Peptides against a protein of PDB entry 1IK9. Designs and how they scored, part 32

Target 1, 211 residues: chain A of PDB entry 1IK9
Amino acid sequence: MERKISRIHLVSEPSITHFLQVSWEKTLESGFVITLTDGHSAWTGTVSESEISQEADDMAMEKGKYVGELRKALLSGAGPADVYTFNFSKESCYFFFEKNLKDVSFRLGSFNLEKVENPAEVIRELICYCLDTIAENQAKNEHLQKENERLLRDWNDVQGRFEKCVSAKEALETDLYKRFILVLNEKKTKIRSLHNKLLNAAQEREKDIKQ
Target 2, 207 residues: chain A of PDB entry 1IK9 as posed
Amino acid sequence: MERKISRIHLVSEPSITHFLQVSWEKTLESGFVITLTDGHSAWTGTVSESEISQEADDMAMEKGKYVGELRKALLSADVYTFNFSKESAYFFFEKNLKDVSFRLGSFNLEKVENPAEVIRELIAYALDTIAENQAKNEHLQKENERLLRDWNDVQGRFEKAVSAKEALETDLYKRFILVLNEKKTKIRSLHNKLLNAAQEREKDIKQ
Target 3, 195 residues: chain B of PDB entry 1IK9 as posed
Amino acid sequence: MERKISRIHLVSEPSITHFLQVSWEKTLESGFVITLTDGHSAWTGTVSESEISQEADDMAMEKGKYVGELRKALLSVYTFNFSKESAYFFFEKNLKDVSFRLGSFNLEKVENPAEVIRELIAYALDTIAENQAKNEHLQKENERLLRDWNDVQGRFEKAVSAKEALETDLYKRFILVLNEKKTKIRSLHNKLLNA

## One batch from the design tools (peptide; made by RFdiffusion4, then SolubleMPNN)

Design b1_p10_4_s1 (from b1_p10_4, 6 letters changed)
Fold by OpenDDE base, seed 3:
Structure b1_p10_4_s1 (fold): chain B 211 residues (1-211), chain C 211 residues (1-211), chain A 10 residues (1-10)
Amino acid sequence: as target 1 above (211 residues)
Amino acid sequence: as target 1 above (211 residues)
Amino acid sequence: DELFQKLLEE
């Protein structure tokens, strides 16, 4: 079961932060449980897949798009742009929300909620979920931080090996050429010496013919 | 101001999860505000630096060690080992906690709390803090994840360059040796040819003398 | 390779 808790403001009580919990299995379109609390009272309702489908049809909206709007409204809270307005009557237990566009506001959905008999239990469970989520996220953060530090070390090690390899390649080329030039020069000197011996032998033969 | 919220169990109400909030400025030793809630009622007290110092002295404990024990007790909650036991009387508003060792339990500290008149506001603020902390930790997680992905790409790129450099170094050495052998063999052939010409010239001179 | 060619000509 997935859960999201969001801070919302009710039009009827704009000075009092409310908390909207939505719980669902696999996908929000399969239905969800909605819980509203003001930190003293709590109200809960269940929305079925059939109700979600019916609301989408009534709006003449494609179901996936409608569920996308529900997700934005119910799981993000009212973002800083007040794109979604939440209304709740404590007397009727009727919860509804509207999407506010520049020139048009329309009701996106409505739910009948029931007052919870023991709101303290719901509130405690909600706080427990928040604390558990904080602990999980902290553990993930610590893991990711350690992994980042490892990856950075590994990168530095490979970078240092790469730089050494580049330098070693250049040094190898230079050393091999130097060694080759030495050997080649020795062979060239031997060739010159043999040519001079051949020239001397030819000159001696020409002297012996001339008595 | 720093804050920590922990889940605790009271000996008097072991079936009801309580939440212990501790708030402090810079260091816990400077004093702190403690808030206890069961999701319906809340109790708050302020502990001064002088009270912390006095409790450390009364225990004949070094202040830094005592503050270290306070931090473990009040900021971690009762860990899985029940090393710390929390007690609270709703009638007297007296909160105390004990450290349980294998053969000894001792009172670590005690505080007078006052019942909050509007517990819902304290509970709402506590939930807000939890939600804000979740959001901050999520943003950090997303950032660290993206950074890990970047570092991994950078590592793969350098690793690939390093492997290419190693292969290129080996190829360079092999190629240079092959080229050098070809040139050296050419010079060796020229030396052999010149030696043969010298031998032939010497043999011709010996024939001319016998003639 | 200019160096190789130079080494052959020299």
Scores: peptide ipSAE 0.031, ipTM 0.857, DockQ to the pose 0.584
Fold by OpenDDE base, seed 1:
Structure b1_p10_4_s1 (fold): chain B 211 residues (1-211), chain C 211 residues (1-211), chain A 10 residues (1-10)
Amino acid sequence: as target 1 above (211 residues)
Amino acid sequence: as target 1 above (211 residues)
Amino acid sequence: DELFQKLLEE
């Protein structure tokens, strides 16, 4: 089961932060449980897949688009742009929410909730879930931090090996060329010496023919 | 202000999860505010630096060690080892906790709390803090994940460059030796040709003298 | 060194 808790402000009680818990199985489209609390009282309702389909039909909205709007309204919390307005009557236990566009506001959905007999249990469970989520996220953050430190070390090690490889390649090339030039110069000197010996022998032969 | 919320079980109400909030400025040693809630009622007490010092003295414990035990008891939550036992009287508003060792249990500290007039505000604020902490930890998690993915890409890129550098070094060495052998062989052939010309010239000169 | 020296002597 997936769960999301968000803060909402009710139009009737804008000074009192309410908490909207939504719980669902894999997809919000398959239905969900909604719980509203003010930290003293709690109200819960179950919304079925059929009710979601009916609300989409009543709105003449494509179901996937409607579920997309439900996800934004119910799971994101009221972002700073007040795009979603929440209303709740404690008397009727009727919860409804509106989408506010520039020129038009419209009701996005409504649910009948039931007042929870033991709100303290629901509130305690909600706090437990928050604390569990904090602990899980902390453990994940610690793991990712250690992994990042490992990857940074590994990167530095490979970078250092790479730089050494580049330098060693340049040094090897330079050394091989120096050695080769030395050998080539020795062979060139020997060739020059042999040419000079041939020239001298030819000059001596030309002198012997001229007596 | 730093804050930690933990789950605790009271000896008097072991089936009901209580929440222990501790709030402090930089160090627990400088004093703290403790809040206990069952999700319906709340109790708060302020513990001063002087009270912490007095409790340490009464226990004949070094202050730093005592604060270290307070930190473990009040901020870690009851770990699975039940090393810390929490007691609270709703009548007297007296909160105390014990450290359980193998052979000895001792009272680690005690606080007088006051029942909060509006527990819903305290509970709402506690839930708000949990939700804020979740959001902050999620943002940090997403950042660390992106950084992890970046570092992994950077590592793969450097590793690939390093492997190419190693291969290029080996290829360079092999190619340079092949080229050097070719040039050396040309010079050796020229030296041999010049030696043969010298030998032939000497043999012709020896024939001319005998003739 | 040895391979280069062998190439010199050969």
Scores: peptide ipSAE 0.032, ipTM 0.857, DockQ to the pose 0.516
Fold by OpenDDE base, seed 2:
Structure b1_p10_4_s1 (fold): chain B 211 residues (1-211), chain C 211 residues (1-211), chain A 10 residues (1-10)
Amino acid sequence: as target 1 above (211 residues)
Amino acid sequence: as target 1 above (211 residues)
Amino acid sequence: DELFQKLLEE
């Protein structure tokens, strides 16, 4: 089961933050349980897949698009853009929400909720879920932090080895060229010496022919 | 202000999860506000630095050690080890907690709480804090995940460059040695040719003298 | 060094 809790403001009670809990299995399209609370009272309703399909059809919306709008409304909370308005009557237990576009507002959905007899249990379970989520997220953050520290060390180690490899390549090239120049110069000197000996021997032969 | 919310079980109500909120400025030693809730009622008390110091003195504990025990009791919740027992009388509003050691239990602290007139506001604010903490932790988690992915890419890039550098170093060494062997062989061939010409010239001179 | 020396002596 997946769950999302969001803070909302009701049009009827704009000064009192309400909490909207949505719980679903795998996909919101398969239906969901909605719970509304003001921290004292709680109201719960179940929305079936058939109701979601019927609401999409009644709105002349494609089901996937409708579920996409439900997800934005019910799982995001009222973002700072006031795109979604939430209405609830405590008397009728009727919950409805509207999407506010620039020139048009339309009802996105409505639910008949039932007042929970023991709201404290629902509130406690909601707080427990929040605390569990905090603990899980903290553990994940600590793991990611440790992994980032590991990756940074590994990066620094490879970077340092890479820099040493670059320097060692340049040093190898320079050293090999220096050594080869020395060897080549020795061979060139020997060639010059042998050439001079040949020239001298030829000059001596020309002198010996001239008695 | 720092805050921690923990789930606890009261000895008097072991089936009902209670929530212990502790709020403090910089250090728990400077004093703190404690709030207890069962999701319906809330009770609040303020513990001053002087009360913490007095309790430490009355217990014959060093203040830092006492605050360390307070931190374990009040900020960790009852871990699975049941090391801390929490007691609360709703009638007297007297909250006390004990540390259970193997052979000894002792009272670690006690607070007179006051019943909050509007517990729903305290509960809503507590839920808001949990939701804010979840959002902050999620944002941090997403940031750490992106950073992890970045560091992994950077590591792969440097690793690939390092492997190319190693291969290029080996290839450079091999290529330089091959080229130098060719040049050296040419010089050796020229030296041998010049030496043979010198030997032939010397042999011709010896023939001319015998002649 | 030995390979270089061999290449010199040869």
Scores: peptide ipSAE 0.033, ipTM 0.858, DockQ to the pose 0.618
Fold by OpenDDE base, seed 4:
Parts: sequence; C-alpha cells; structure tokens
Structure b1_p10_4_s1 (fold): chain B 211 residues (1-211), chain C 211 residues (1-211), chain A 10 residues (1-10)
Amino acid sequence: as target 1 above (211 residues)
Amino acid sequence: as target 1 above (211 residues)
Amino acid sequence: DELFQKLLEE
C-alpha cells in the first residue's frame, strides 16, 4: 500500500492548514482512501475504481489523463502554482477540488467523506507514518552519504593511479630514448673509427704501391 | 532552532501512542520546550537551563552526563531497549521519566506541563514539521542519488582511462624496443662489414708483402 | 617517428 500526505488549504478555512492523506494499492486508478484532517477532526472516504472511471467519463476526459490530474491534485496539494483549489463542507461532508487554469477553472473531482468518530486515532496514525517515513528517509540518506564517500575515495584512488601511470609512461619513454641514444652513439663512434681505419689502410696501401 | 519528535508510550496509556516533541536552541543544555500530544490533546512545558542544572545536581550526576541521558530519553523515545519509561498525569500535568537498568530503575527527570488551549494548532504544526522534514530529506536523497550516479560515472571514466594508459605504456615499451633493435642491428651489421673489410685489407697487404 | 628519424639521420 502506498500513502501520501499533503498540506492543503480549504477555500472555507484558508487560515487553517488541512492535511490530505491518500492511500492506495499499486495505482491510484484502482481506487484510494482519502482522509482529510485539521488536527482536531478527520473525515475519510473511499473512492472506488468505478467512481474514478465515472468521473473521468462525466468530464469527457481520458482515464489516464484524469488519473494523472488526480495524482497531481491529491498527492501534491495545491502545488507551487496553486493550480488546485480545495473545497470542503463540514455540514455536507462534500469534498471537491478544482483545477485553475489561466482563463478557466473547472471541477476536477468530488467525493463524499464521512466524519471519523475517533479522529485522534487517525491523527496519531498519520503522525506515526510521518515519523516512520522520516526514519526511513534518514537511514537512506545515511546510506547514500556513506556510499558517496566510498565512491569519492574509490575515484581518488583510481585517479591517483592514473596520474602515476601517465607519469610512468612518460618516464619510460624518456628513459628508453636516453639509453638508446647512448648505445647508438657508441655504435656510431665505432663505425666512424672503423671507417677511418679503412681509409688509413687504403692510404698506406697506395703509398706502398707508389717506390 | 532544532526539533525532534519521537513516539512514546505512557505507563498510564500504553495502548495510545503519544508524541513527544522537543525543541531547543543549539544545545539541549540551554533548555528546551517539550510538547506532549495524543493526537487530541496537547501539553507543553518549557524547561530552563537552570532546571536542567538543578535536576543534574539533585541526581548527583555530572551535567554533561545528565544532558546526555536527557538527549537519549527525550529525542529517541523509549529506544529499542525500552530503557526509558514515560509517565504523565493528565490531572496534575506532571511528566516524569525513568531510566530502567537491569537491576535498578530511577527517575531521570520530571517536568510540569500545561494543557494547550488549542491542541489542533500544535498538532497541525507538528504535522507540518514532519511533512517539511520529509520533503527536505527526500530532496537530499535525490541529490545524493544523483551525486552517487555522477561519481560512479566519473569512476568508470577514470578507470577506463587508466586501463588504456596501462595498455598504452606496454605498447609503447614494446614498440620502442622493436624499433631500437632494428636500428641497433643495422649498426651492428655495418660494424661487422667494416671489420671484415679491415681484415681483408690486412690479408691483402700481407700477401703483397709476401709477394 | 620524427624523433626516431632524427636519431637515424644523426
């Protein structure tokens, strides 16, 4: 089961933050339980898959698009752009919400809620869920932080090895060339010496022929 | 200002999860505001630095150790070992908690609370804080996840460069040796050829002298 | 190649 709690402001009570809990199985399309609370009272309703389908049809909206709008409205609250307006009558227990576009507002959905007999239990459970979510998220954060630190160390270690490899390659090339030049120069010197000896021997032979 | 909310169970109401909020500035030692709620009612008290010092003295406990125990009790709830037992009288508004050791239980602290006139406001604010904390932790998790993915990519990139560098070093060494051997062999062949020419010239000169 | 060629010409 998935759950999301969001803050909303009701048109009738704009100064009192309300909390909208939505609970569902796998997909919001399969239906959901909606709970509204002001921290004193609570109201709950179950919205079936059939009701979601009917509302989509009544709006002449494709079901997937409608569910997408429900997800944005109910799981995000008003959102940063106040795109969604929430209305609730405590007398009728009728909850409805509108999508506000630049030039047009329209009702997106409406639900009948029931007043919860023991709102304190619902509120406690909501707070428990928040605290559990905080603990889980903190544990995940600590894990990710430790992993981040590990990955950074591993990166630094490989980077250092890479830099050493580059330097070792350059040093190897330089050393090999130096050694080669030394040996090559010795061979060149020996060739020059032998060539001079041959020239001298030829000159001596030419002298011996000339008596 | 720092805040921590924990779940506690009261000895008088073990079936009803209570929430203990502690709010403080910089250090718990400087004093704190404690709020207890059952999701319907709330009770708040302010504990001063002087009261903390007095309780430490009354217990004959070093202040830092006492504050350390307060931190464990009040910020962790009972903890996994049920080391702390919480008591609250709704009639007297007296809150006290005990530390339970294997062979000894002792009162760790006691506070007078006051019943909040508007508990719904306190509860709403508590839920708001939980939701804000969830949002902050989620944003941190998303950031750390993206950073870990980046670090992993960066590690793979450097590792691949390192492997290429190793291979390039080995290839360079092999190529340089091959080239050097070719040149050295040419020079050695030239030396041998010149030496043979010198030997032949000497033999011809010895023949010319005998002739 | 250039350094090697220079070493051959030298």
Scores: peptide ipSAE 0.030, ipTM 0.858, DockQ to the pose 0.462; fails the geometry check

Design b1_p10_4_s2 (from b1_p10_4, 7 letters changed)
Fold by OpenDDE base, seed 4:
Structure b1_p10_4_s2 (fold): chain B 211 residues (1-211), chain C 211 residues (1-211), chain A 10 residues (1-10)
Amino acid sequence: as target 1 above (211 residues)
Amino acid sequence: as target 1 above (211 residues)
Amino acid sequence: DKLFQELLEE
C-alpha cells in the first residue's frame, strides 16, 4: 500500500492548513482512500475504481489523463502554482477540487467523505506514518552519504593510480630513449673507429705499393 | 532552532501512542520547549537552563552526563531497549520519566506542562514540520542519489582511462624495444662487416709481404 | 618516427 500526505488549503478555511492523505494499492487508478484532517477533526472516504472511471467519463477525459490529474492534485496538494483549489463542506461532507488554468477553472473531482468518529486515532496514525517516513528517509540518507564517501575515495584512489601510470609511461619512454642513445652512440663510435682503421690500412697499402 | 518529534508510550495510556516534541536552540542544555500530544489534546512546557542544572544537581549527576541522558530520553523516545519510561498525569499536568536499568529504575526528570488551549494548531504545526522534514530529506536523497550516479560514472571513466594507460605503457615499451633492436642490429652488422674488411686487409698485407 | 629516423641518420 502506498500513501501520500499533502498540505492543502480549503477555500472555506484558507487560514487553517488541512492535511490530505491519500492511500492506494499499486496504482491510484485502482481506487484510493482519502482522508482530510485539520488536526482536530477528520473525514474519510473511499473512492473506487468505478467512481474514478465514471468521473473521467463524465468529464469526457481519457482515464489515464484523468488519473494523472488526480495524482497531481491529490498527491502534491495545490502545488507551487496553486493550480488546484480544494473545497470542503463540513455540513455536507462534500469534498471537491478544481483545476485552475489561466482562462478556465473546472471541477476535476468530487468525493463524499464521512466524519471520523475518532479523529485522534487517524491523526496519531498520520503522525506515526510521517515519523516512520522520516526515519526511513534518514536511514537512506545515511546510507547514500556513506556510499558517496566510498565512491569518492575509490575515485581518488583510481585517479591517483592513473596519474602515476601516466607519469610512469613518460618516465619509461624517456629512460628507454636515453639508454638507447647511449648504446647507439657507442656503436656509432665503434663504426667510425673501424672506418678510420680501414682508411689507414688502405693508405699504408698504397704507400707500400709506391718503392 | 532544532526540533525532534518522537513517539512515546505513557504508563497511564500504553495503548495510545503519544508524540513528544522537543524544540531547542543550539544545545539542549540551554533549555527546551517540550510538547506532548495524543492527537487530540496537547500539553506544552518550557524547561529552562536553570531547571536542567537544578535537576542535574538534585540527582548528583554531572550536567553534561545529565543532558546526555535527557537527549537520549527525549529525542529518541523509549528507544529500542525501552530504557526510558514516560509518565504523565492529565490532572496535574505533571510529566516525568524514568531510566530503567537492569536492577534499578530512577527518575531522570520531571516537568510541569500546561494544557494547550488550541491543540489543533499545535498538531497541525507538528504535521507541517513532519511534512517539511520529509520533503527536505527526499530532496537530499535525490541529490545524493544523483551524486552517487555521477561519482560512479566518473570512477568508471577514470578506471577505463587507467586501463588504457597501462596497456599503452606496455605497448610503448614493446614497440620501443622492437625498434631499438632493429637499429642496433643494423649497427652490429655494420661493425661486423667493417671488422671482416679489416681482417681481410691484414691478411692481404701479410700475403703481399710473403709474396 | 622522426626522432628514430634522426637517430638512424646520425
Scores: peptide ipSAE 0.029, ipTM 0.856, DockQ to the pose 0.538
Fold by OpenDDE base, seed 3:
Structure b1_p10_4_s2 (fold): chain B 211 residues (1-211), chain C 211 residues (1-211), chain A 10 residues (1-10)
Amino acid sequence: as target 1 above (211 residues)
Amino acid sequence: as target 1 above (211 residues)
Amino acid sequence: DKLFQELLEE
């Protein structure tokens, strides 16, 4: 079961932050449980997949698009742009929300909620979920931080090996050429010496012919 | 101001999760505000630096060690080992906690709390803090995840360059040796040819003398 | 390779 808790403001009580909890299995389109609380009272309702489908049909909206709007409204809270307005009557327990566009506001959905008999239990469970989520996220953060530090070390190690390899390649080329030139010069000197011996032998033969 | 919220169990109400909020400025030793809630009622007290110092002295404990024990007790909740036991009387509003060792339990501290007149506001603010903390931690997680992905790409890129450099170094050495051997063999062939010419010239001179 | 050729011509 997935859960999202969001802070919302009710048009009827704009000075009092309310909390909207939505719980669902796998996908929001399969239905969800909605819980509203003001930190003292709580109200809960269940919305079925059939109700979601009916609301989408009544709006002449494609179901996936409608569920996308529900997700934005119910799981994000009213973002800073007040794109979604939430209304609740404590007397009728009727919850509804509207999407506010520049020139048009329209009702996106409505739910009948029931007052919870023991709101303290719901509130405690909600706080427990928040604390558990904080702990999980902290553990993930610590893990990711350690992994980042590891990856940075590994990168530095490979970078240092790469730089050494580049330098070693250049040094190898230079050393091999130097060694080759030395050996080649020795062979060239031997060739010159042999040529001089051949020239001397030819000159001696020409002297012996001239008595 | 720093804040920590922890789940605790009271010895008097072990079936009801309570929440212990501690708020402080810079260091816990400077004093703190403690708030206890059961999701319906809330109780708050303020502990001064002087009270913390007095409790440390009364325990004959070094202040830093005492504050370390306070931090473990009040900011971690009762860990899975029930090392700290929390007690609260709703009638007297007296909160105290004990450290349980294998053979000894001792009172670590005690506080007078006052019942909050509007607990719903305290509970709402506590939930808001939890939600804000979740959002901050999620943003940090997303950032660290993206940074990990970047570092991994950068590592792969350098690793690939390093492997290419290693292969290129080996190829360079092999190629240079092959080329050098070809040139040296050419010079060796020239040396052999010149030696043969010298031998032939010597043999011709010996024939001319016998003639 | 110019260096290789120079080494051959010399």
Scores: peptide ipSAE 0.029, ipTM 0.856, DockQ to the pose 0.610
Fold by OpenDDE base, seed 1:
Structure b1_p10_4_s2 (fold): chain B 211 residues (1-211), chain C 211 residues (1-211), chain A 10 residues (1-10)
Amino acid sequence: as target 1 above (211 residues)
Amino acid sequence: as target 1 above (211 residues)
Amino acid sequence: DKLFQELLEE
């Protein structure tokens, strides 16, 4: 089961932060449980897949688009742009929410909730879930931090090996050329010496023919 | 201000999860505010630096060690080892906690709390803090994940460059030796040709002298 | 390449 808790402000009680818990199985489309609390009282309702389909049909909205709007309204919390307005009557236990566009506001959905007999249990469970989520996220953050430190070390090690490889390549090339020049110069000197011996032998032969 | 919320079980109400909020400025040693809630009622007390010092003295414990035990008891939550036992009287508003060792249990500290007039505000604020902490930890998690993915790409890129550098070094060495051998063989052939010309010239001169 | 060419011409 997936769960999201968000803060909402009710039009009737804008000074009192309410908490909207939504719980669902894999997709919000398959239905969900909604819980509203003010930290003293709690109200819960179950919304079925059929009710979601009916609300989409009543709105003449494509179901996937409607579920997309439900996800934004119910799971994101009221973002700073007040795009979603929440209303709740404690008397009727009727919860409804509106989408506010520039030129048009419209009701996005409505649910009948039931007042919870033991709100303290629901509130305690909600706080427990928050604390569990904090602990899980902390453990994940610590793991990612350690992994990042590992990857940074590994990167530095490979970078250092790469720089050494580049330098060793340049040094190898330079050393091989120096050694080759030395050997080549010895061969060139031997060629020059042999040419001079040939020239001297030819000059001596020309002198012997001229007596 | 730093804050930690933990789950605790009271000896008097072991089936009902209580929440212990501790709030402090930089160090727990400088004093703290403790808030206990069952999700319906709340109790708050302020503990001063002087009270912490007095409790340490009364226990004949070094202050830093005592604060270290307070930090473990009040901020870690009851770990699975039940090392810390929490007691609270709703009648007297007296909160105390014990450290359980193998052979000895001792009272680690005690506080007089006051029942909060509006527990819903305290509970709402506690839930708000949990939700804020979740959001902050999620943002940090997303940042660390992106950084992790970046570092992994950077590592793969440097690793690939390193492997190419190694291969290029080996290829360079092999190519240079092949080219050097070719040039050396040409010079050796020229040396052999010049030696043969010298031998022929010497043989012709020896024939001319015999003739 | 250039150094090898220079070494061949020499």
Scores: peptide ipSAE 0.029, ipTM 0.856, DockQ to the pose 0.603
Fold by OpenDDE base, seed 5:
Structure b1_p10_4_s2 (fold): chain B 211 residues (1-211), chain C 211 residues (1-211), chain A 10 residues (1-10)
Amino acid sequence: as target 1 above (211 residues)
Amino acid sequence: as target 1 above (211 residues)
Amino acid sequence: DKLFQELLEE
């Protein structure tokens, strides 16, 4: 089961933060349980897949698009732009919400809720879920932080090896050229010396012929 | 202000999860506000630095060690070993907690709490804090995940450059040696040819003298 | 390459 809790403000009680919990199996399209609380009272309702389909049809909206709008409204709360307005009557237990666009506001959905007999149990369970989620997220954050520190060390190690490889390549090239030039110059000197000996021998032979 | 919320079980109400909120400035030693709730009622008390010092003295415990025990008891809740037992009387509003060791149980502290007149406000604020903490932890988690993915890419890039550098170094060494051997062999061949010319010239001169 | 060629022509 998936769950999301959001802060909402009711048009009827704008000074009191309310909490909207939505719980569902795998996808919101399959239906969901909605719970509203003000920290004293709680109200719950179950919305079936058939009700979601009927509401989409009544709105002349494609079901997947309608569920997408429900997801934005019910799981994100009033987004930072007050795009969604929530209404609840404690007397009728009728909950409805509207999407407010620049030039058009329309009802996105409505639910009949039932007042929970033991709101304290619902509130305790909601707080427990929040504390469990905090603990899970903390454990994940600690794991990711340790992994980031590991990856940074591994990166620095490879970077240092790479820099050493670059420097060693340049040093190798320079050393090999220097050594080669030395050996080559020795061979060139020997060639020059042999040429001079050949020239001298030819000059001596020319002297021997001239007697 | 720092805050921690923990689940606790009261000896008087073992079937009902309670929540213990502790709020403090910088260090728990400077004093703290404690709030207890069952999701319906709330009770609060303020504990001063002087009270903490007095309790440490009465226990004949060093203050830093005492505050360390308070931190374990009040901020971690009942650890997985039920090391801490919590007691609360709704009639007297007297809250006390004990540390249970294998052979010794002792009272670690006690507080007089006051029943909150508007528990719904305290509960709403507590849920708001939990939701804010979840949002902050989610944002941190997403940031750490993206950074982890970045560091992994950067590591792969440097690793690939390093492997190319190693291969290029080996190829350079091999190529330079091959080229050097070719040039040196040419010079060696020229030296051998010049030596043969010198030997032939010497043999011709010896023939001319015998002639 | 260039240094090798210059060293061969010499």
Scores: peptide ipSAE 0.028, ipTM 0.856, DockQ to the pose 0.642

